# Peptides against a protein of PDB entry 8YVU, part 200

Target 1, 39 residues: chain A of PDB entry 8YVU
Amino acid sequence: PQLCYILDAILFLYGIVLTLLYCRLKIQVRKAAITSYEK
Target 2, 160 residues: chain B of PDB entry 8YVU
Amino acid sequence: TWLTVLKKEQEFLGVTQILTAMICLCFGTVVCSVLDISHIEGDIFSSFKAGYPFWGAIFFSISGMLSIISERRNATYLVRGSLGANTASSIAGGTGITILIINLKKSLAYIHIHSCQKFFETKCFMASFSTEIVVMMLFLTILGLGSAVSLTICGAGEEL

## One batch from the design tools (peptide; made by RFdiffusion4, then SolubleMPNN)

Design b2_p28_7_s3 (from b2_p28_7, 20 letters changed)
Fold by OpenDDE base, seed 4:
Order: structure tokens, then C-alpha cells, then sequence
Structure b2_p28_7_s3 (fold): chain B 39 residues (1-39), chain C 160 residues (1-160), chain D 39 residues (1-39), chain A 28 residues (1-28)
């Protein structure tokens, strides 16, 4: 049972980090697309 | 193609919000059906007494739906509607997290005060169960908040 | 304890989906960067 | 797409739930 809660915490943290990274990457893709369109 | 991908991503986030909301509603309904919260002594289920699973789920559902609908409609509607809904969902999520943390503290304090060494005692069992449910709801709320914030950032980025 | 395992399953699934999306997005960023460098 | 179908089903379910909630509120 304690291991389950630890796993939950790890998975939760992983989810948050991935979400943040995904947002950053999405912004980068958008910037790249805009730059490509202006050229 | 990139716009289509971004649109799909936003839809995914919206679906995640709706799913989170549905799960919260399901948990709320199950808890209300199994436990008579009104007869439970103490503030162990304060989050449930406050109706967080219901109103929080509603806010997340509305936010998710608005995000999805906004993606399917014109860009102008996408930005304003999604941003507003996501902001509301973020506020709801933050409030929910606060309530859940308070509930967790109360539950832990209860366990400590009553020296719940015997897990099979009814009061200690209920406190433990409440703690488990609150933790699950907390995770779901944070997931919903994460999706709402993500959508908000995406919407804000489109306005810039 | 049973609820903990259910949560783990949900979080795990979410993590997998996010990872796949992140990978796809990363590939797109790389392709965009390569295209921009060649121009 | 499959995602669109899932979204549609989810929206329909949500609408159903919302209608049920509204009915409960109306009857209360």
C-alpha cells in the first residue's frame, strides 16, 4: 500500500513535468511555423 | 499540418478535463451512495460536505467542453471562450486543491490524535478511507488544473 | 489500497499518452528545425 | 477521426448528465 502511494506521487510528478515540456514544445513549434510562414 | 496537430492536442486536453470531471463526479456519487456523510462525525469528509466533487466536476466539464467547441469553431471564439473557461476551471481547481489539502490535514490530525494503531477501528478506517479518496481527488484535480492551465497558455499564445 | 492501484493505472495511461504526444511533437520540431536550416 | 467520435460521445454523455442535474434541481 505504501508503495502504491509512492508510485502515484512519481506518476503524478511525471505527468506534470511532461505537460510543462509539452507546452514548451508546442510554443516552439508555433514559433517555428510562424517564422516559416513569414519567409 | 501543425495547426491541425495543435488543435488535436487542445482537444486531447479538453477530453482530459472532461474525463477528470467525470471521474470526480463518479467518485462523489459513489462516496455519497456508500457513506452517509451527514452522519459522519468530524470534518474528515469536509471536501465532500462542501460539494467539491460536484461543482468542481461541473467547472472542469464546462471548461473542457468549451475548449473542444472553441477548437471546432472560429479562431476568435477559440481564444476568448477557451481562455475564460480555462481560467474558471483553474480557479475551481485551485479552490479544490485547497479544500482537499485542508481535508487531508484534518484527516491526518484525526489519525494522530486518536492514535489509530488499530486500522480496523471504524473511526480510523473511515479516516483512512477519506484520506485515500481525498488523495485521489487531489490528483484528479491537479490533472484537471494542469490541462486547464495548458489550454490557457495555448489560448494566450494564439492571441500573441 | 485498491483505489490507489486504480489511480496508478489512470496516471500510467495518461503518462503513456503524453509521452507519445511529446515524441510526435519533438519529431515535428526537429523536422521544422532541419527545414529552416536548409533554407 | 476516432478522437472526434470519442469527443462526440463524451459530449453527449455530458449533456445527458447535465440534463439530469437540471431536472433534479428543477424538482428540488
Amino acid sequence: as target 1 above (39 residues)
Amino acid sequence: as target 2 above (160 residues)
Amino acid sequence: as target 1 above (39 residues)
Amino acid sequence: SVLDQILKEALELLEKILKEILEVIKNS
Scores: peptide ipSAE 0.387, ipTM 0.802, DockQ to the pose 0.021
Fold by OpenDDE base, seed 2:
Structure b2_p28_7_s3 (fold): chain B 39 residues (1-39), chain C 160 residues (1-160), chain D 39 residues (1-39), chain A 28 residues (1-28)
Amino acid sequence: as target 1 above (39 residues)
Amino acid sequence: as target 2 above (160 residues)
Amino acid sequence: as target 1 above (39 residues)
Amino acid sequence: SVLDQILKEALELLEKILKEILEVIKNS
């Protein structure tokens, strides 16, 4: 049971980090697309 | 196109919110069906007594649905609608987290006070079960909040 | 204990999905960068 | 009765949020 809770915490943290990274990458793609469109 | 990608991402986040909401509702209904919370002494199930699984799920569901519907409309409208919905969901999520943390503290305190060496005692079992449920709900709420915040940031980024 | 395992399953699935999305987004960023470099 | 009051308050809050969302939509 304790190991399960630890795993939950790790997976939860991983999910948050991935979500943030995904958002950052999305913003980068948007900026790149805008720059490409202006050229 | 980049718009298609953004639309898919927003849809994914919306689906995630809806899924989180549905899971919260399921947990809420299961707990209410299995346990008579009204007869449980103490504030071990304060989050359930406050109806958090229900109203929280409603907020996340609405936010998710609005996010999905907004994908079918103009990008500007999508951003504003999503931003508003996600802001509301974020506030709801924050409130839910607060309630769950308070409930968790009370449950843990109860377990500590009663020195629950005998897990089979009804009170200790209920407190332990409550703690587990509250933890799960807390994780789900944080996931929902994360999705709402993500959508908010994405929307804000489009407006800037 | 059973609830913990259910949570683990949900978080695990979520993590996998986010990882796949992150990979796709990373590929898109790379493609955008290449296109911008060729212009 | 207490649960009903809490539910009522929650519904009122939800309605307020919905109204705010609708206003944002109208202003968009």
Scores: peptide ipSAE 0.375, ipTM 0.793, DockQ to the pose 0.017
Fold by OpenDDE base, seed 1:
Structure b2_p28_7_s3 (fold): chain B 39 residues (1-39), chain C 160 residues (1-160), chain D 39 residues (1-39), chain A 28 residues (1-28)
Amino acid sequence: as target 1 above (39 residues)
Amino acid sequence: as target 2 above (160 residues)
Amino acid sequence: as target 1 above (39 residues)
Amino acid sequence: SVLDQILKEALELLEKILKEILEVIKNS
């Protein structure tokens, strides 16, 4: 049972990091699209 | 800016792979240090007896390190090397998953056959502990495989 | 303990989905960067 | 290159390990 909680913590942290990276990437895509539209 | 972001992403994937490998290695080392697997009857720790946590962790670590180095130096030969290492790590991960699934099935079968109602029996405790460790290792192996495949796709995309 | 294992499964699935989405988004960013460079 | 040789050796080792694992599975 303790190992399960440790795994949950690791997976949760991984999910948060991936979400942050995904958000950053999404913002970059939006900025690129805006720049392409202005050209 | 886009190239810098992509570079950071590849480094992140490499770091994730190395971290996964290190965790797998740590678990393998802890299990081997705490439990004398040679004295445990049955195939409950078949994955550990095969040395999977050790060689799997090494392969993932090498793959992750090569990916990071390749991204930092931005050399064509390093990209190819990283691609090869990630491919090898992906194959190793797939093999590891297969071994862990087989081990998990054996462990579950053992638990069902012995009807482990008495949690304090040494055999039942070891079987349950083994099952938990195998599940954790399976998740870590899948994460490592995912990172290796992702890096492989990224590397292949750069070569095209 | 059963809830912990269920949570692990959900978090694991979430991590896989996020990884796939991240890869797709990264490919889109690369395509956008190439298109911007050709202009 | 030295790197290519290392990669080749690593692949050969991996293949050997895979064969051993397959044999163990078949014999189990």
Scores: peptide ipSAE 0.383, ipTM 0.793, DockQ to the pose 0.035
Fold by OpenDDE base, seed 3:
Structure b2_p28_7_s3 (fold): chain B 39 residues (1-39), chain C 160 residues (1-160), chain D 39 residues (1-39), chain A 28 residues (1-28)
Amino acid sequence: as target 1 above (39 residues)
Amino acid sequence: as target 2 above (160 residues)
Amino acid sequence: as target 1 above (39 residues)
Amino acid sequence: SVLDQILKEALELLEKILKEILEVIKNS
């Protein structure tokens, strides 16, 4: 049971990190698309 | 900027692999230190007996490190090495998942057969503990495999 | 304890989905970069 | 070439480990 909570914490942290990275990547894709459109 | 983004992503995936590997290694070490697996009846810890946490962690760590180094140096030979390492890690991860699933099934079957209502019973406790650890390792292995496959695809795309 | 395992499953699924989405986004970014290089 | 050799050795080691695992599974 305690290990389950530890796993939850790790997975939660991983999810947060991935979400942040995804958001960052999405912003970068948008910027790239805008730059491509201006060319 | 795009290349920089890709580089950062690959580096992140590599770090994720290393982290996953380290966690798996830590769990393996803890289990081996706390429990005498050799004296435990049944195949509840078959994945640990096979040494999966150790070799799996090594493979994922090497794959992750090579991926990071390959991205940093941007050398063709390193890219190939990283691709090979990631492929090997992917295979290792797949094998590990299979072993862990088998172990998980055995552990769950054991719990079901013994109708483990009392958590403090030695056999039930061990089976439950094994199940928890195996589930954790399975999740980590899947994450590692996902990262390794992603890196492999990225590396293959660069070689083509 | 049962809720913990359920949470683990949900978080794990979320992690997989995010990883797949991240991969897709990365591929899109690569395609955009290649297109930009050819111009 | 050195990296290729290392990779080859690593693969051979992996295969060996895999065979050992399979034997352990078979004997269990």
Scores: peptide ipSAE 0.388, ipTM 0.796, DockQ to the pose 0.034

Design b2_p28_7_s4 (from b2_p28_7, 20 letters changed)
Fold by OpenDDE base, seed 5:
Structure b2_p28_7_s4 (fold): chain B 39 residues (1-39), chain C 160 residues (1-160), chain D 39 residues (1-39), chain A 28 residues (1-28)
Amino acid sequence: as target 1 above (39 residues)
Amino acid sequence: as target 2 above (160 residues)
Amino acid sequence: as target 1 above (39 residues)
Amino acid sequence: TVFEELLKKALEILLKILKEILEVIKNS
């Protein structure tokens, strides 16, 4: 049971990190699209 | 193409928020049905007494639904409504997290004071069960808050 | 304990979906970068 | 009866929050 809670914490942290990275990547893609539209 | 991908992401976040809200409502309903919280001594179920599972789940559900509807109809008034709902859901989520943390601390203190060595003692079982539910609700609330904040940022970016 | 395993399953599924989305987005960024380099 | 009163209070709080949200939307 304790291992299950630890796994939950790790998976939760992983989910948060992936969400942040995804947001950053999305912002980069948007900036690239804007730059390509100006050209 | 990029806008389509962004819309798909918003829809996914909205669905995740609705799912989180539904799970919170289910947990709240189950706890209220199985346990008479009013007769339980102590503050172990303070989050339930405050009605958090109900109002929190409703806020998240409304926010998620509005986000999905806003994405589908692409109307300016719906975007503003979704942004407002997501902001309100974010505030509610933050408040809920605070309440749940306080409840968790009280539950842990209760377990420590009563020296709950045996899981099968009625009071210790209830305290442990409460702690497990509170932890689950805390995780769900954090997930809901994350989705609501993400949707708020996306909505704010579209208005700018 | 049973609820913990259910949460693990949900978090695991969420993590997989986010990873797939991240990979797709990363591929799109790479394609956009290549297209911008050819111009 | 106590449960019903709690439910009524919860509904009142929900309605209050909904009214606040609607007012924010109306003022934006």
Scores: peptide ipSAE 0.385, ipTM 0.789, DockQ to the pose 0.017
Fold by OpenDDE base, seed 4:
Structure b2_p28_7_s4 (fold): chain B 39 residues (1-39), chain C 160 residues (1-160), chain D 39 residues (1-39), chain A 28 residues (1-28)
Amino acid sequence: as target 1 above (39 residues)
Amino acid sequence: as target 2 above (160 residues)
Amino acid sequence: as target 1 above (39 residues)
Amino acid sequence: TVFEELLKKALEILLKILKEILEVIKNS
């Protein structure tokens, strides 16, 4: 059970990191779309 | 700018791969140190007996290191080397996943056969512990494989 | 302990989904960048 | 015995791959 909680913590951290990366990428896509629309 | 972003991503993926490899190696070492697998009856720790945590960790570590080095030096030969290493690591990861799945099935079967409702029995405890470790190793291997594949795709894109 | 394993499964699934979405988004960004360069 | 043989084969393949990687590293 303790190992399970450790794994949960790692997976949770990984999920947070991926979410942040996804958000950054989404913002980049939006910026690219806006720039493309202005041209 | 795009190349810079890709470089940062490659480095991050490489670091993730190395980290995953290190964790796998640590788990393998801990299991080998705490449990005398040679004295455990059955194939509950077949993946450990096969030395998967060790060779898998080595392959992932090498792949990650090569990816980082390739990214830092920006040399064409290093990119090719990294691509090769990542491909090899991906294959190793796939093999490792297969071994771990087999081990997991055996462990789960063992738990089911013994009707391990009472975790206080030594055999049931060992089987449960094995299952937990194998699951963790499986997740780590999947993460490592994902990183290696991602790096391979990035490397292939650079060659193209 | 059972809740921990369930959480692990959910987090793992979430991680996979996020990874796939990230890959798709990355491909979209690449396509957008290529299209912008050809213009 | 079959499993052991498969394991040995897998190990051989792994060693071969490792050698190839090492050669690539040396040649780079």
Scores: peptide ipSAE 0.392, ipTM 0.792, DockQ to the pose 0.019
Fold by OpenDDE base, seed 3:
Structure b2_p28_7_s4 (fold): chain B 39 residues (1-39), chain C 160 residues (1-160), chain D 39 residues (1-39), chain A 28 residues (1-28)
Amino acid sequence: as target 1 above (39 residues)
Amino acid sequence: as target 2 above (160 residues)
Amino acid sequence: as target 1 above (39 residues)
Amino acid sequence: TVFEELLKKALEILLKILKEILEVIKNS
């Protein structure tokens, strides 16, 4: 049971990090799309 | 197009938010049905007593639905509505996290005080169960908050 | 303990989905960067 | 009974917020 909770914490942290990275990447893609549209 | 990808991502986030809300609601309902919280001694179920699983689930569900609708119709008025709903859901999620953390601390303290080595004792079992449920709800709430914040940022970016 | 395992499964699935989406987005960013450079 | 009253109040607040959102949408 303790291992399960540790795994939950790790997976949760991983999910948060991935979400943040995904958001950053999405913002970058949007900026790139805007710059390409202005050309 | 990049816009279509972004829309798919927003829809996914909205669906995730709705799913999280539904799971929270289900857990709340199950706990209320199986356990008579009113007869449980202590504040181990303080989050349930506050009704967080219910109102939190409602807020997240509404936010998710509005986000999906806003994405599909691509209308400015819907974007504003989605932004508002996501903001409200983010606030609700933050409040819920706070409540759940407090509940978790109380539950852990209870377990520590009673030195619950024997899980077969009713009080220790209930405290452990409460802790598990609160942890699950905390994770779900954080996931919902993350999705709501992400959608809020996306909506704000579209209004600019 | 059973609830913990269920949570682990959900978080694991979520992590996989996010990873796939992140990979797709990363590939798209790379393609966009290449197309902008050829212009 | 107290819990039910709290739930009713929460529902009323939610309905009020929803109404405000709908009005904003209608006016936009």
Scores: peptide ipSAE 0.371, ipTM 0.795, DockQ to the pose 0.016
Fold by OpenDDE base, seed 2:
Structure b2_p28_7_s4 (fold): chain B 39 residues (1-39), chain C 160 residues (1-160), chain D 39 residues (1-39), chain A 28 residues (1-28)
Amino acid sequence: as target 1 above (39 residues)
Amino acid sequence: as target 2 above (160 residues)
Amino acid sequence: as target 1 above (39 residues)
Amino acid sequence: TVFEELLKKALEILLKILKEILEVIKNS
């Protein structure tokens, strides 16, 4: 059971980090698209 | 098309938010059905007594639904509405997290004070169970908050 | 303990999905960058 | 009784938030 909780914590942290990275990447894509449209 | 991809992402985030809300609601209802929280001594289930699983689920559900509708109709007023709903959901999520953390601390303190070596004692079992549920709800709430914030940022970006 | 395993499964699935989405988005960013460089 | 009062306050806050959201929607 303790191992399960540790796994939960790791997976949770991973999920948060991935979400943040995904958001950042999405913003970058959006900026790139806007820049491409202005050209 | 980039716009199509972004829309799909928003829909996914909205669905995730709704799913999170539903799971929270399910857990809340299950806990309320299995445990008579009103008869449990202490503040181990303070978050449940406050009705967080219910109102939180409602807020997240509304936010998710509005996000999906906003994406589908692509109307400016819906974007604003979605932004507002997501903001409200974010605030609700933050409040929920705070409540859950407090509940978690109380539960952990209870376990520590009673030195629950005998897991079969009803009080220790309830405290452990509460801790598990609170942790799960905390994770779900954080996920919901993340989705709501993401949607808020997306909506704000569309308004700019 | 059983609830913990359920949570692990959900978080694991979420992590996989996010990873796939991140990879797709990264590929899109790369394609956009290449297209911008060719222009 | 204290808990009930806290619940009432929480409900009031929730209603206020809901009202604000509705007002924003109405003004949009």
Scores: peptide ipSAE 0.383, ipTM 0.794, DockQ to the pose 0.018

Design b2_p28_8_s1 (from b2_p28_8, 20 letters changed)
Fold by OpenDDE base, seed 3:
Structure b2_p28_8_s1 (fold): chain B 39 residues (1-39), chain C 160 residues (1-160), chain D 39 residues (1-39), chain A 28 residues (1-28)
Amino acid sequence: as target 1 above (39 residues)
Amino acid sequence: as target 2 above (160 residues)
Amino acid sequence: as target 1 above (39 residues)
Amino acid sequence: ELDKLLEYSILFLLLVFLRFFLLFLLKS
């Protein structure tokens, strides 16, 4: 049972990391769109 | 089209925040119903005694609802209100995390002091239970804070 | 306990799928940025 | 597609958390 909790914690952390990466990617896309519009 | 996408994202974030708040409330209610926290000696459940699950969930719920309403009505005043609510929810989330970390440290210290080798001892069981509950609440609070911060950034971007 | 491990495996698989989708999307965004820079 | 990925990520996190909560309740 303790191993299940550890695995869940790892999966949760992984999900948080994916969310952060997604946010960074979204910001990059927005910045690219703004720079393309100014051009 | 981009504005429409952003609006849908805000709505989704708001719904996520409300859902997180509801889960926190449900968890708090269940803990309060199962455990008479008022009769438990010590600071093991300090976060619950402070009412964090309740006020934190309320702040997150209000923030999420205001964000959804602001997105639907497209009123500048509502956007500012949503931004304010999201900021307040973010502050509340940060405070909640701090309280939970303190509670976690106290619980861990309690477990260490009592050398909890026997899980069936009432004190050790309560400390372990508190630790598990605090960890769960910490994760929920982090999720809520993440949603509130995301909504705040989106709202700030719309005001600029 | 066995059911716990099965659920963990399902969640892990889901995480891998999300990672692959994220990677594909990241590559697409990078390609779009390169093409916009060449114009 | 990015929005869908974000939605799925959030749902995944919620499911993991829910599982942790259920396991805790079952242990208690």
Scores: peptide ipSAE 0.521, ipTM 0.835, DockQ to the pose 0.494; fails the geometry check
Fold by OpenDDE base, seed 1:
Structure b2_p28_8_s1 (fold): chain B 39 residues (1-39), chain C 160 residues (1-160), chain D 39 residues (1-39), chain A 28 residues (1-28)
Amino acid sequence: as target 1 above (39 residues)
Amino acid sequence: as target 2 above (160 residues)
Amino acid sequence: as target 1 above (39 residues)
Amino acid sequence: ELDKLLEYSILFLLLVFLRFFLLFLLKS
């Protein structure tokens, strides 16, 4: 049972990291679109 | 130079993964056919109960097949797919190794606790047999992991 | 043990949502690239 | 970069699925 929760914590952390990377990518894409629109 | 060598050997590595997967599957089916794991007390066959020979074989097989296809067709989408599959197979292999090590430890502990001096005792025989199979599977899994990692590095090099 | 399964289900659902969002973002980037190429 | 993120996401899903499957087998 304890190993189960530890693995869940690791997976949860991994999910958070992926979410942050996704958010950063989304922001970059939006910035690129704005820059392209201003040209 | 190393990346070039890995690229040339990509098909060979893929075939090796498929072969490893087939061997693991064969061992799994043999064990499941000969032994009723549900009736065996203890965690001696924990790796088999977890279905490692089956899902591990599937992952290695998919990885190997995708690697071969990617090399033959030389398409960008296939290269990326192969990279993903190889990465997944590498993770699966690592997980499998962990499970096998745990199973090995349990089997060894069981043998030690029961002081298996008489080989003909059913419990000791089963524990010894399990240990031998687990060791063989461990070696095969290490080989499979090595091939998967090599393919992953090769694929990563192509994406750069 | 039951809590582990629940957490796994939540993480799986979250992963599916993230995957869908990534796919949508990829489509948006491709559409933006096509639009930029046509200009 | 986006493709890499997608790959990581797929790997994450596979890991979660694998864990669920393993836990189910252990419980049965």
Scores: peptide ipSAE 0.477, ipTM 0.812, DockQ to the pose 0.264; fails the geometry check
Fold by OpenDDE base, seed 2:
Structure b2_p28_8_s1 (fold): chain B 39 residues (1-39), chain C 160 residues (1-160), chain D 39 residues (1-39), chain A 28 residues (1-28)
Amino acid sequence: as target 1 above (39 residues)
Amino acid sequence: as target 2 above (160 residues)
Amino acid sequence: as target 1 above (39 residues)
Amino acid sequence: ELDKLLEYSILFLLLVFLRFFLLFLLKS
């Protein structure tokens, strides 16, 4: 039972990291779109 | 450069599909080894009785392998073959999902009818086990379908 | 034990959603790149 | 970078599924 919770925590952390990376990428894409719109 | 990236994506998706298929096959084999599905009364394991884990895994494996081979050899006929196999795998996956959903509904209904408050009853345990297995198979099937659809879209994009 | 499976399901769903969003973002970036190349 | 993120996401999903499967087997 304790191993299950530890694994869940690891997976949750991994999910958070992926979410952050996704958000960063989304921001970069939005910035690129804005820059292209200003040209 | 873009073609190389797309090829790498196809290979990755193909590998993912093969892996998903192997997991489904392993799961099906384990379930068949632990549980004698033929002796289980009711439609709780209808998806297993229909042999879905086996034929579904075969379709996904073939689709993934064809996708990988097509990418590596860069042959137009293999690309078309991979597209066809991925489409077939997508259809098979959709059918499998439908069967699994029906099985899940039956299993849940069974649990509800028997008011399984006591987990130690053999029938309730089997129903719960079936539900868990079906849910797992459903997730695997969704993953396989997603990979097959993605490969199909990529292949269609290359033909345009 | 059941809570562990529920958490896994939530994490799995979250991962699928992230994958879909990533795919959409990638498609948007590709469309933007094609549009910029035609200009 | 985006492709790597997708790969990691798929890998994550597979690991979660594998974990679920293993937990189910251990419970049985």
Scores: peptide ipSAE 0.517, ipTM 0.833, DockQ to the pose 0.520; fails the geometry check
Fold by OpenDDE base, seed 5:
Structure b2_p28_8_s1 (fold): chain B 39 residues (1-39), chain C 160 residues (1-160), chain D 39 residues (1-39), chain A 28 residues (1-28)
Amino acid sequence: as target 1 above (39 residues)
Amino acid sequence: as target 2 above (160 residues)
Amino acid sequence: as target 1 above (39 residues)
Amino acid sequence: ELDKLLEYSILFLLLVFLRFFLLFLLKS
C-alpha cells in the first residue's frame, strides 16, 4: 500500500513534467502561427 | 572523442542489459523447474507466478539488442526505436522492482508469522529460499533498470 | 488501496488526453508547413 | 521535439497501464 502511493507520486510528477513540456510546445506553435500570419 | 566514449558506454550498457536478462531468465527457469510454484501456498513466489522473470528478461533483452543494433548501424530511426525500447524496459524494470519488494515483504511476514526458529521446517526453508531468490532478482532488476535508464539518457542526448 | 486505483485511472485518462492533444498539435503544425510551402 | 513528446506520452500510458495490470494481479 505505501509503495503504491510512492509510485503514484512518481507518476504524478512525471505527468506534470509532460504537461509543462506540452504547454511549452503549444506556445511555440502559437508563436510560429502568429509570425506566419504577420508575413 | 566525447561521442566515441558515449558509443562505447552505450554498447557496454546494452551488453549488461542482455546479460542481466539472461541471468533473470535462467533463475526463473531454474525456480520453475525445481519448485512447483502452482502448489506453493501463499504469495511468497508472487513475482514468479506473475511471470516476471520471463517478461522482464524479454524486455531487457530487447532493449539491449536494440541499443547494440542502433550503435552499429547509426541510423536515425534505429536510435529512436532504441530510445523507445529502453524507456519501455526502464518502466518494466521499475514495475518489477515494485512487485519484488511487495513479494519480499510478504515473504518476511510469512517468516515472522511462523516463528521460523527452526530452519529445517519445510515452510520456513521455503520462505527463506523464496526471500533469497527475490532479493537476487531485485538486485538484477535494479541493475537492468540502471542500464536501461542510462541508455535512455544517452539516446536522448544523441537526438538533441 | 481503492485510492491508488482511482489515481491510476485519472493519470491514465490524463495521459490519453495529452496524447490526443499532442497528435492534434502535430497535425496542425504539418498542415501549417504544407500551406506555407504552397505559398 | 514533437515526436519525442509523443513517445514520452505513449511510454507514460504504457507505464500506467502496466501498473494497473500489476495491481490487479496482486489483488487477485
Scores: peptide ipSAE 0.484, ipTM 0.810, DockQ to the pose 0.255; fails the geometry check

